# Peptides against a protein of PDB entry 1Y0J: the designs that were tried, part 16

Target 1, 39 residues: chain A of PDB entry 1Y0J
Amino acid sequence: EARECVNCGATATPLWRRDRTGHYLCNACGLYHKMNGQN

## One batch from the design tools (peptide; made by RFdiffusion4, then SolubleMPNN)

Design b2_p13_1_s1 (from b2_p13_1, 5 letters changed)
Fold by OpenDDE base, seed 2:
Structure b2_p13_1_s1 (fold): chain B 39 residues (1-39), chain A 13 residues (1-13)
Amino acid sequence: as target 1 above (39 residues)
Amino acid sequence: SLEEARRFVEELL
């Protein structure tokens, strides 16, 4: 039942985010993805 | 890449 950021692999974050397809991203990667639209 | 930018983003927040 481990969760990890699909981008950087982080397993802990202050806030889990999800991309448009529902994949989990850590807060940092999620914000970057949202602001830039890509990774 | 997002991996490379993670540290920077977290520092800004």
Scores: peptide ipSAE 0.073, ipTM 0.612, DockQ to the pose 0.498
Fold by OpenDDE base, seed 3:
Structure b2_p13_1_s1 (fold): chain B 39 residues (1-39), chain A 13 residues (1-13)
Amino acid sequence: as target 1 above (39 residues)
Amino acid sequence: SLEEARRFVEELL
């Protein structure tokens, strides 16, 4: 089954991350959210 | 935008 970043829709990433509510984010979006605190 | 930032963040961090 395929996974998709809830932020940008990417289906592949060097590292899957998750936000505070458990949604999957690609590495880049996960880092962006962590640094900025929001979308 | 988030999509624009995506590639740069992944490359730099």
Scores: peptide ipSAE 0.072, ipTM 0.612, DockQ to the pose 0.316
Fold by OpenDDE base, seed 4:
Structure b2_p13_1_s1 (fold): chain B 39 residues (1-39), chain A 13 residues (1-13)
Amino acid sequence: as target 1 above (39 residues)
Amino acid sequence: SLEEARRFVEELL
């Protein structure tokens, strides 16, 4: 199966990240969430 | 939004 970023829907990324509840985020979205605390 | 920011950043990098 193909993994998707729960925020932007991307299916490919240099590094998969996970939020506090375990959902997958692409690298960019994961970093944005970490830096800003929200979408 | 984060979705829009992501697209913008990835295009510039």
Scores: peptide ipSAE 0.069, ipTM 0.589, DockQ to the pose 0.504
Fold by OpenDDE base, seed 1:
Structure b2_p13_1_s1 (fold): chain B 39 residues (1-39), chain A 13 residues (1-13)
Amino acid sequence: as target 1 above (39 residues)
Amino acid sequence: SLEEARRFVEELL
């Protein structure tokens, strides 16, 4: 079983991040959300 | 876009 970003579906990333509720995000999506507060 | 940002970041890292 492979982990995937809940935002874009990517299964590989240099750094896995988690949102406020613990869902996994790839590094890029995590940073994007942090900077913009939305998709 | 988010998709473009993802590609850019992943390419740099």
Scores: peptide ipSAE 0.062, ipTM 0.587, DockQ to the pose 0.286

Design b2_p13_1_s2 (from b2_p13_1 with E6Q A10K H13L)
Fold by OpenDDE base, seed 2:
Structure b2_p13_1_s2 (fold): chain B 39 residues (1-39), chain A 13 residues (1-13)
Amino acid sequence: as target 1 above (39 residues)
Amino acid sequence: SREEAQAFVKELL
């Protein structure tokens, strides 16, 4: 299967995250949004 | 935030 971070397009990450709306984010982007209160 | 959730997906063929 192919999954992509909706923010950066990365297809691999040590930890997939999902926002409140169910969109997938790589770990880095997920944390970025978390730190900025956007995810 | 707690609205973020980790997601684990099994590898699919």
Scores: peptide ipSAE 0.063, ipTM 0.513, DockQ to the pose 0.114
Fold by OpenDDE base, seed 3:
Structure b2_p13_1_s2 (fold): chain B 39 residues (1-39), chain A 13 residues (1-13)
Amino acid sequence: as target 1 above (39 residues)
Amino acid sequence: SREEAQAFVKELL
């Protein structure tokens, strides 16, 4: 299966994250959104 | 938020 970060399109990450609505985010984007109050 | 943050291990296959 192929998974993509909905923010940057990355297909590989050390840790997949998911926002409140279930969208997959790479670790970096997940943390970025968290820090900016978006996740 | 911290409460809603979910993390998962990448599927290997």
Scores: peptide ipSAE 0.056, ipTM 0.512, DockQ to the pose 0.120
Fold by OpenDDE base, seed 5:
Structure b2_p13_1_s2 (fold): chain B 39 residues (1-39), chain A 13 residues (1-13)
Amino acid sequence: as target 1 above (39 residues)
Amino acid sequence: SREEAQAFVKELL
């Protein structure tokens, strides 16, 4: 598969996440969005 | 939000 974090462009992460609009985020970016109320 | 969030391990091919 080929996937890319919509926030930072990372193509590898131990845990893929998805925001409320369905965009894929790497673990780090996903956690950031979550902590800031965006997910 | 937590209920809308989705997470899963990277798929290994």
Scores: peptide ipSAE 0.060, ipTM 0.516, DockQ to the pose 0.121; fails the geometry check
Fold by OpenDDE base, seed 1:
Structure b2_p13_1_s2 (fold): chain B 39 residues (1-39), chain A 13 residues (1-13)
Amino acid sequence: as target 1 above (39 residues)
Amino acid sequence: SREEAQAFVKELL
């Protein structure tokens, strides 16, 4: 695979997340966006 | 939002 976080560019994470538009986010960035009302 | 967020286990190929 060639999956990477659209926010930080990380290519590895214990849990991949996807925002409401389908973009992949690493676990950390996904949670950050959620806390800031972006998910 | 919580309803729109999705989570997936990394796929190993």
Scores: peptide ipSAE 0.057, ipTM 0.510, DockQ to the pose 0.119; fails the geometry check

Design b2_p13_1_s3 (from b2_p13_1, 4 letters changed)
Fold by OpenDDE base, seed 2:
Structure b2_p13_1_s3 (fold): chain B 39 residues (1-39), chain A 13 residues (1-13)
Amino acid sequence: as target 1 above (39 residues)
Amino acid sequence: SREEAQRFVKELL
């Protein structure tokens, strides 16, 4: 199964995350959005 | 909002 971070396009990450709408984010992007959770 | 969120943040961090 090929997966891509919807934010940066990365195809590999130590931990896949999902945003509130279900889109996949790499760990780094997911943490960034979560920490700055202003969206 | 998600629509306004900066893209490619992993690259910038």
Scores: peptide ipSAE 0.070, ipTM 0.577, DockQ to the pose 0.334
Fold by OpenDDE base, seed 3:
Structure b2_p13_1_s3 (fold): chain B 39 residues (1-39), chain A 13 residues (1-13)
Amino acid sequence: as target 1 above (39 residues)
Amino acid sequence: SREEAQRFVKELL
């Protein structure tokens, strides 16, 4: 199976993350969104 | 909020 980061398009990452609506993010983009999003 | 936190997705082996 193939997965893609909805933010940068990366297909490989040390850790897949998911945003509040279920979209897949690579580790780097997920951390960026976490740091700049609401809590 | 906790509900808005990023979730870790475990990759299947």
Scores: peptide ipSAE 0.054, ipTM 0.488, DockQ to the pose 0.120; fails the geometry check
Fold by OpenDDE base, seed 1:
Structure b2_p13_1_s3 (fold): chain B 39 residues (1-39), chain A 13 residues (1-13)
Amino acid sequence: as target 1 above (39 residues)
Amino acid sequence: SREEAQRFVKELL
């Protein structure tokens, strides 16, 4: 199976992340969302 | 909030 970043479509990343609703994000997109979101 | 922070997930292939 292959995982895919819901933001950019990347299928490979040094670290997979998940947002608040459980969607998979590559490391870069996950950090972008974290920086622009409220925590 | 800390509860809403991004979670690190182990890669599954």
Scores: peptide ipSAE 0.055, ipTM 0.492, DockQ to the pose 0.123; fails the geometry check
Fold by OpenDDE base, seed 4:
Structure b2_p13_1_s3 (fold): chain B 39 residues (1-39), chain A 13 residues (1-13)
Amino acid sequence: as target 1 above (39 residues)
Amino acid sequence: SREEAQRFVKELL
């Protein structure tokens, strides 16, 4: 698959994450967004 | 909210 992190453009990661709108993020970016995201 | 929590998929080796 040609999945890509919408934040940094990475095409590989130990764990793909998805934000609240369903966009794919690499693990690192996903954690960053989770930490700094609005709730 | 729980509904807005991030989902994840482990990349398969």
Scores: peptide ipSAE 0.050, ipTM 0.480, DockQ to the pose 0.121

Design b2_p13_1_s4 (from b2_p13_1, 4 letters changed)
Fold by OpenDDE base, seed 3:
Structure b2_p13_1_s4 (fold): chain B 39 residues (1-39), chain A 13 residues (1-13)
Amino acid sequence: as target 1 above (39 residues)
Amino acid sequence: SREEAQRFVEELL
């Protein structure tokens, strides 16, 4: 299965996260968004 | 494998 982080384009991560609208984010970007509230 | 261990979590942002 191929997946890509909508923020940074990464294709691999220990933990895939998903925002409220269903977009996939790698763990790092997901945490960034959570901490900052936006990109 | 590590790939099989990857998890999916819905993040409320």
Scores: peptide ipSAE 0.058, ipTM 0.510, DockQ to the pose 0.045
Fold by OpenDDE base, seed 5:
Structure b2_p13_1_s4 (fold): chain B 39 residues (1-39), chain A 13 residues (1-13)
Amino acid sequence: as target 1 above (39 residues)
Amino acid sequence: SREEAQRFVEELL
């Protein structure tokens, strides 16, 4: 697959995360958004 | 592929 983090564009991550809207985020960006209550 | 075998989690952000 050609998945990409919607925030930083990374194409690989140890753990893909998905927000409530279904967008894919790399682990780092997902955690950032979670901690800051974003998206 | 083995390289694509990454974990997924749903997160309510």
Scores: peptide ipSAE 0.058, ipTM 0.508, DockQ to the pose 0.043
Fold by OpenDDE base, seed 4:
Structure b2_p13_1_s4 (fold): chain B 39 residues (1-39), chain A 13 residues (1-13)
Amino acid sequence: as target 1 above (39 residues)
Amino acid sequence: SREEAQRFVEELL
């Protein structure tokens, strides 16, 4: 598989996150979105 | 492999 963070394009992360609409985010971007509500 | 395994978590934004 070749999952990719929809925000930064990263293909590897220690923890994949998923937003309400099902998009995949790397751990870092997911945390950023959680804190700021945007990228 | 074990090293390649990754976890998933749903993040509500």
Scores: peptide ipSAE 0.058, ipTM 0.501, DockQ to the pose 0.043
Fold by OpenDDE base, seed 1:
Structure b2_p13_1_s4 (fold): chain B 39 residues (1-39), chain A 13 residues (1-13)
Amino acid sequence: as target 1 above (39 residues)
Amino acid sequence: SREEAQRFVEELL
């Protein structure tokens, strides 16, 4: 199945992350948002 | 496969 990071559109990542509402983020974007505390 | 080996984690952003 295909999955996309809702932030950057990446379709592959070592670790898929999901925000509190269930949206998928690639590892990089997930960490970026976590570090900056905003979407 | 590499893709199948990808893990999932819920992150509270």
Scores: peptide ipSAE 0.058, ipTM 0.517, DockQ to the pose 0.045; fails the geometry check

Design b2_p13_2_s1 (from b2_p13_2, 8 letters changed)
Fold by OpenDDE base, seed 5:
Structure b2_p13_2_s1 (fold): chain B 39 residues (1-39), chain A 13 residues (1-13)
Amino acid sequence: as target 1 above (39 residues)
Amino acid sequence: SLREERLAALAAA
């Protein structure tokens, strides 16, 4: 199975990120979450 | 939220 962004479901991204609790996020969602504290 | 924005963009494409 392929990894998925827990926010948008994307399976491909230039850089996989992880939120504070370890969930995988695509680069864009990870940055948004980091900046806003939410997805 | 970005979740909503990303999903909306996909739905509109």
Scores: peptide ipSAE 0.065, ipTM 0.576, DockQ to the pose 0.085
Fold by OpenDDE base, seed 3:
Structure b2_p13_2_s1 (fold): chain B 39 residues (1-39), chain A 13 residues (1-13)
Amino acid sequence: as target 1 above (39 residues)
Amino acid sequence: SLREERLAALAAA
């Protein structure tokens, strides 16, 4: 098994993030989500 | 949106 960003499917990132409900996001998707409220 | 851009990038790869 491999962890994947739920938004873009990336399997590698310098920092795994999580959204408000616990879904895993890569760093880039997580930052965008945080700043804009969605991906 | 980032979702749309990331999906487009994946499709173009």
Scores: peptide ipSAE 0.060, ipTM 0.569, DockQ to the pose 0.090
Fold by OpenDDE base, seed 4:
Structure b2_p13_2_s1 (fold): chain B 39 residues (1-39), chain A 13 residues (1-13)
Amino acid sequence: as target 1 above (39 residues)
Amino acid sequence: SLREERLAALAAA
């Protein structure tokens, strides 16, 4: 039932982020996505 | 990509 990052599967992160279509990403994956336009 | 890097790290573990 726990949320997980759609990129790496992590279930814990200091900050949940979302991609442009609303999928949940951990902080690390979200920052990478923001910087590079993809994971 | 970050996805590819994480998969590579898992394969190397």
Scores: peptide ipSAE 0.050, ipTM 0.540, DockQ to the pose 0.094
Fold by OpenDDE base, seed 1:
Structure b2_p13_2_s1 (fold): chain B 39 residues (1-39), chain A 13 residues (1-13)
Amino acid sequence: as target 1 above (39 residues)
Amino acid sequence: SLREERLAALAAA
C-alpha cells in the first residue's frame, strides 16, 4: 500500500510530515500547514 | 489556502 498526503493526495515527497493529530502530509503541504496553521 | 490551490491545480490538469 502507498502512503498519501491527506491534503493533495501526493504519494511521493522528499520528506513526509505529520499534522498535530498524526495525519501524513507531503513536505510542501506540511510546511504550508506549519507556517499558516492550516492547509 | 494550499488546499484550495492544490485542488484547483488538479482540476485544471
Scores: peptide ipSAE 0.066, ipTM 0.565, DockQ to the pose 0.094

Design b2_p13_2_s2 (from b2_p13_2, 8 letters changed)
Fold by OpenDDE base, seed 3:
Structure b2_p13_2_s2 (fold): chain B 39 residues (1-39), chain A 13 residues (1-13)
Amino acid sequence: as target 1 above (39 residues)
Amino acid sequence: ALREERRAALAAR
């Protein structure tokens, strides 16, 4: 199985990020979450 | 907002 963003389901990204609880986010979703406090 | 937009983009592929 491939890693996927827990927000959008993407399986590829220039940079994998993680939320505060350790779940994987793609770069775009991770940056949005960081700035706005939610996905 | 990003959640919905990103899901739509993935579904359209």
Scores: peptide ipSAE 0.132, ipTM 0.673, DockQ to the pose 0.078
Fold by OpenDDE base, seed 4:
Structure b2_p13_2_s2 (fold): chain B 39 residues (1-39), chain A 13 residues (1-13)
Amino acid sequence: as target 1 above (39 residues)
Amino acid sequence: ALREERRAALAAR
């Protein structure tokens, strides 16, 4: 059971991030979410 | 939004 980004489905990333409620995001989606409040 | 762009990029591999 590989971890995946809840936004885009990526299973590999240089850095795993989390959103405000603890869902895993890849680095790119996490940065976008942080800057814009959503993916 | 990045959601759709990132999903499309993964599908294009």
Scores: peptide ipSAE 0.088, ipTM 0.634, DockQ to the pose 0.078
Fold by OpenDDE base, seed 5:
Structure b2_p13_2_s2 (fold): chain B 39 residues (1-39), chain A 13 residues (1-13)
Amino acid sequence: as target 1 above (39 residues)
Amino acid sequence: ALREERRAALAAR
């Protein structure tokens, strides 16, 4: 039971991010989310 | 959108 990105399911990333609701995202998915502003 | 990205990623797992 390891942490995983709620978007892509990755269990490893250079930097864990969180979306505005606190869900964990890998760096790549987090940046995508930030840039697009909404799901 | 992230929702679509999520669906695609989950489907690929």
Scores: peptide ipSAE 0.141, ipTM 0.683, DockQ to the pose 0.117
Fold by OpenDDE base, seed 2:
Structure b2_p13_2_s2 (fold): chain B 39 residues (1-39), chain A 13 residues (1-13)
Amino acid sequence: as target 1 above (39 residues)
Amino acid sequence: ALREERRAALAAR
C-alpha cells in the first residue's frame, strides 16, 4: 500500500504533512492549505 | 486552487 495526498493524489513528497483533521497531504498541498485554509 | 494544478501534473506523468 502507498500513502496518497488526499488533495492531489501524489504518492511521493519530500515531506508528508497532515491537515487539521488528520488527512495526509504532500508538502506542496500542505503548505498551500496552511497558508490559504484550502487546497 | 493548487488541487487542480497538482492533479494535472500527476496526470501528465
Scores: peptide ipSAE 0.081, ipTM 0.618, DockQ to the pose 0.077

Design b2_p13_2_s3 (from b2_p13_2, 6 letters changed)
Fold by OpenDDE base, seed 4:
Structure b2_p13_2_s3 (fold): chain B 39 residues (1-39), chain A 13 residues (1-13)
Amino acid sequence: as target 1 above (39 residues)
Amino acid sequence: ARRAERLAELAAR
């Protein structure tokens, strides 16, 4: 059951985040998504 | 999507 970032495919991250719809994002992609409204 | 595209671009070099 390897979770992966829906944007970049990373399977490891210091902090898992979620987008508005609940999809998992790595920390980096989650921050990018939050700041820009998209991946 | 934009970040993913940039990552793919870097990986293709």
Scores: peptide ipSAE 0.065, ipTM 0.546, DockQ to the pose 0.107; fails the geometry check
Fold by OpenDDE base, seed 1:
Structure b2_p13_2_s3 (fold): chain B 39 residues (1-39), chain A 13 residues (1-13)
Amino acid sequence: as target 1 above (39 residues)
Amino acid sequence: ARRAERLAELAAR
């Protein structure tokens, strides 16, 4: 039942983030999404 | 989306 990043599938990250609709992203994908508006 | 595309490409190699 491991959480995974909806963008890259990673199951481990220093910090879980969420997109605007609440989906979980790893730190790297979350930062990319934040900075660019989408993955 | 762009990051997802790059990651998919890496996974396909």
Scores: peptide ipSAE 0.060, ipTM 0.550, DockQ to the pose 0.109; fails the geometry check
Fold by OpenDDE base, seed 2:
Structure b2_p13_2_s3 (fold): chain B 39 residues (1-39), chain A 13 residues (1-13)
Amino acid sequence: as target 1 above (39 residues)
Amino acid sequence: ARRAERLAELAAR
């Protein structure tokens, strides 16, 4: 088993992030979500 | 959401 970004499915990232409801996002998707409020 | 939609299209899910 491996953690994966709920948006793009990436299994590796320099920094795991989480959205407002706790879902794991890779750094890139997390930043997109943070800046835009959504992915 | 928009990024997710683009990725879904590319993945042809």
Scores: peptide ipSAE 0.064, ipTM 0.554, DockQ to the pose 0.124; fails the geometry check
Fold by OpenDDE base, seed 3:
Structure b2_p13_2_s3 (fold): chain B 39 residues (1-39), chain A 13 residues (1-13)
Amino acid sequence: as target 1 above (39 residues)
Amino acid sequence: ARRAERLAELAAR
């Protein structure tokens, strides 16, 4: 199975991030969450 | 959530 971003479904990213509960986010979605407090 | 909503909107076109 392939890892995927829980927000956008991307399976490839320059950097995998995690939210505060440990769910995987792609770099872009992770940065969006960091900036805005949510995805 | 806001980003996910925008992605869904784009995908629906």
Scores: peptide ipSAE 0.064, ipTM 0.544, DockQ to the pose 0.113; fails the geometry check

Design b2_p13_2_s4 (from b2_p13_2, 7 letters changed)
Fold by OpenDDE base, seed 3:
Structure b2_p13_2_s4 (fold): chain B 39 residues (1-39), chain A 13 residues (1-13)
Amino acid sequence: as target 1 above (39 residues)
Amino acid sequence: AERERRRAALAAR
């Protein structure tokens, strides 16, 4: 299985991030999530 | 446009 961003479904990113509960996010979605303080 | 779509998907949760 390939890793996917739980937000946008991207399978490739310059840097994998995780949210506070451990879900994988692509770099762009991870930064957006962090800046907006969402869950 | 792709970045905007990603942001919209996150905001819609």
Scores: peptide ipSAE 0.126, ipTM 0.680, DockQ to the pose 0.120
Fold by OpenDDE base, seed 2:
Structure b2_p13_2_s4 (fold): chain B 39 residues (1-39), chain A 13 residues (1-13)
Amino acid sequence: as target 1 above (39 residues)
Amino acid sequence: AERERRRAALAAR
């Protein structure tokens, strides 16, 4: 079992992030989410 | 390009 970004499916990232509901996002998707306020 | 694809995937949701 490997952690996966719920958006892009990446299994590796320099920093795992979570969205407001606790789902895991890779760093890039997490930053995009934060900057745009949407996912 | 990977970042662009990831952003596009997020924006499409």
Scores: peptide ipSAE 0.135, ipTM 0.689, DockQ to the pose 0.122; fails the geometry check
Fold by OpenDDE base, seed 1:
Structure b2_p13_2_s4 (fold): chain B 39 residues (1-39), chain A 13 residues (1-13)
Amino acid sequence: as target 1 above (39 residues)
Amino acid sequence: AERERRRAALAAR
C-alpha cells in the first residue's frame, strides 16, 4: 500500500499535493497543474 | 526529460 501521484505515478515526493478534486499529486505535478491550470 | 514526461502525462489526462 503506497500512495502514488495520479498524474505520473510517482510514489515518492518531497511534498504530497492534491488537485481540486482531492486526488494526490507529487510536488512537481501539483505545481505544474497549479501553474498551468489546464484541467 | 522527467519534467516533459510529467507534462505529457498531465496533457494526456
Scores: peptide ipSAE 0.124, ipTM 0.681, DockQ to the pose 0.125
Fold by OpenDDE base, seed 4:
Structure b2_p13_2_s4 (fold): chain B 39 residues (1-39), chain A 13 residues (1-13)
Amino acid sequence: as target 1 above (39 residues)
Amino acid sequence: AERERRRAALAAR
């Protein structure tokens, strides 16, 4: 049961992030989500 | 290219 980014499916990242509802995002997707407020 | 694909995936949702 490997953790994966709910957006891109990445299973490895320098830093795991979460969206506002608690879903796991990789660092890159988390930063993009934060800056653009999408989804 | 990988980062751009990830961001495009988020934008497309």
Scores: peptide ipSAE 0.123, ipTM 0.681, DockQ to the pose 0.116

Design b2_p13_3_s1 (from b2_p13_3, 7 letters changed)
Fold by OpenDDE base, seed 1:
Structure b2_p13_3_s1 (fold): chain B 39 residues (1-39), chain A 13 residues (1-13)
Amino acid sequence: as target 1 above (39 residues)
Amino acid sequence: MPIPQEELDRLRA
């Protein structure tokens, strides 16, 4: 069992982020959402 | 929906 980014499936990241509903995102996917909006 | 890998790679650099 390991934490996974809900977008890309990565299990390792320098910083775990979360979307507005609490799902985990890796740093890169979280940054993308921050700059472009989710989806 | 899924973010293009090339865009993610830029953010990981």
Scores: peptide ipSAE 0.560, ipTM 0.859, DockQ to the pose 0.714
Fold by OpenDDE base, seed 4:
Structure b2_p13_3_s1 (fold): chain B 39 residues (1-39), chain A 13 residues (1-13)
Amino acid sequence: as target 1 above (39 residues)
Amino acid sequence: MPIPQEELDRLRA
């Protein structure tokens, strides 16, 4: 089982991030959430 | 809704 971004499904990223409920996001999706909020 | 791909691509640049 490989970790994957809960938004885009990416399994590799320069930096794993987490949303406020603890789910994993890739760097890009995490940055988007940080700057713009949830989608 | 999923984040628009073009916006994600900007963040990956």
Scores: peptide ipSAE 0.572, ipTM 0.862, DockQ to the pose 0.689
Fold by OpenDDE base, seed 3:
Structure b2_p13_3_s1 (fold): chain B 39 residues (1-39), chain A 13 residues (1-13)
Amino acid sequence: as target 1 above (39 residues)
Amino acid sequence: MPIPQEELDRLRA
């Protein structure tokens, strides 16, 4: 039951983030959304 | 849409 980034599938990251509806994102994918908006 | 890998790699650098 390993946690996975819903965008890229990464299972490890320096910082787990969440989108507005609670899906887990790795740090990089979360930063991308912050800078560019939803994808 | 999936984020291009090269853009993610820049954020991880």
Scores: peptide ipSAE 0.566, ipTM 0.859, DockQ to the pose 0.724
Fold by OpenDDE base, seed 2:
Structure b2_p13_3_s1 (fold): chain B 39 residues (1-39), chain A 13 residues (1-13)
Amino acid sequence: as target 1 above (39 residues)
Amino acid sequence: MPIPQEELDRLRA
C-alpha cells in the first residue's frame, strides 16, 4: 500500500501534511488549505 | 472541491 494525498492523489511529496480530521495531504495541497481554507 | 491545478503548480514551483 502507498499513502496518497486525499485531494490530488499524489503518492510522493517533500512533506506530508494532514487536514483537520487527520487525512493526508501532500505539501502543496496542505499549504493551499493552510493559506486559503478548505478546497 | 478539487484545488485548481494552476494554483497547486504555483505552490510546487
Scores: peptide ipSAE 0.565, ipTM 0.859, DockQ to the pose 0.711

Design b2_p13_3_s2 (from b2_p13_3, 4 letters changed)
Fold by OpenDDE base, seed 3:
Structure b2_p13_3_s2 (fold): chain B 39 residues (1-39), chain A 13 residues (1-13)
Amino acid sequence: as target 1 above (39 residues)
Amino acid sequence: MPVPQEVLDALRA
């Protein structure tokens, strides 16, 4: 399959993350989401 | 710390 970050659409990242509902985020978007409580 | 909004905007095109 081809995974995509639900926030920016990136298909590659050094580290895949997931939000609290299980959606995939690239490392950068995941860190932003975690620290700011928003996307 | 947090990723700047300008970086996220650029990634989203």
Scores: peptide ipSAE 0.102, ipTM 0.597, DockQ to the pose 0.185
Fold by OpenDDE base, seed 2:
Structure b2_p13_3_s2 (fold): chain B 39 residues (1-39), chain A 13 residues (1-13)
Amino acid sequence: as target 1 above (39 residues)
Amino acid sequence: MPVPQEVLDALRA
């Protein structure tokens, strides 16, 4: 199994986030998405 | 709160 960030593939993060459609993002990518609305 | 873009990029690399 193992959860992965849909953006960078990371399997570990201090905080798992989810986008508006439910995809998992690591904390860093989640913040990036939030700030830039992309990647 | 606000995180420098270069830091966010480094964490994803």
Scores: peptide ipSAE 0.086, ipTM 0.588, DockQ to the pose 0.167
Fold by OpenDDE base, seed 1:
Structure b2_p13_3_s2 (fold): chain B 39 residues (1-39), chain A 13 residues (1-13)
Amino acid sequence: as target 1 above (39 residues)
Amino acid sequence: MPVPQEVLDALRA
């Protein structure tokens, strides 16, 4: 399998995160969403 | 480095 960040398309990250609907986000994008109150 | 949510959403797909 090949996971991909739904926000930036990254295929590698130190930590995979997920948004509230279950879509994968790389660590960086996940943190941005979290900081903006939407993850 | 918070980014406006509308920008984050626009970057999706």
Scores: peptide ipSAE 0.099, ipTM 0.600, DockQ to the pose 0.101
Fold by OpenDDE base, seed 5:
Structure b2_p13_3_s2 (fold): chain B 39 residues (1-39), chain A 13 residues (1-13)
Amino acid sequence: as target 1 above (39 residues)
Amino acid sequence: MPVPQEVLDALRA
């Protein structure tokens, strides 16, 4: 199986991030969530 | 380039 960003479904990213509940996010989505106070 | 949280949530669906 492959890891997926829970926001956009990407399976590859320069840096895997996680939100405050532990969900994996690609770098881009993780940054957006962080900037919106959700990561 | 943050987007509204509502948009981010919609992207999950």
Scores: peptide ipSAE 0.102, ipTM 0.609, DockQ to the pose 0.146

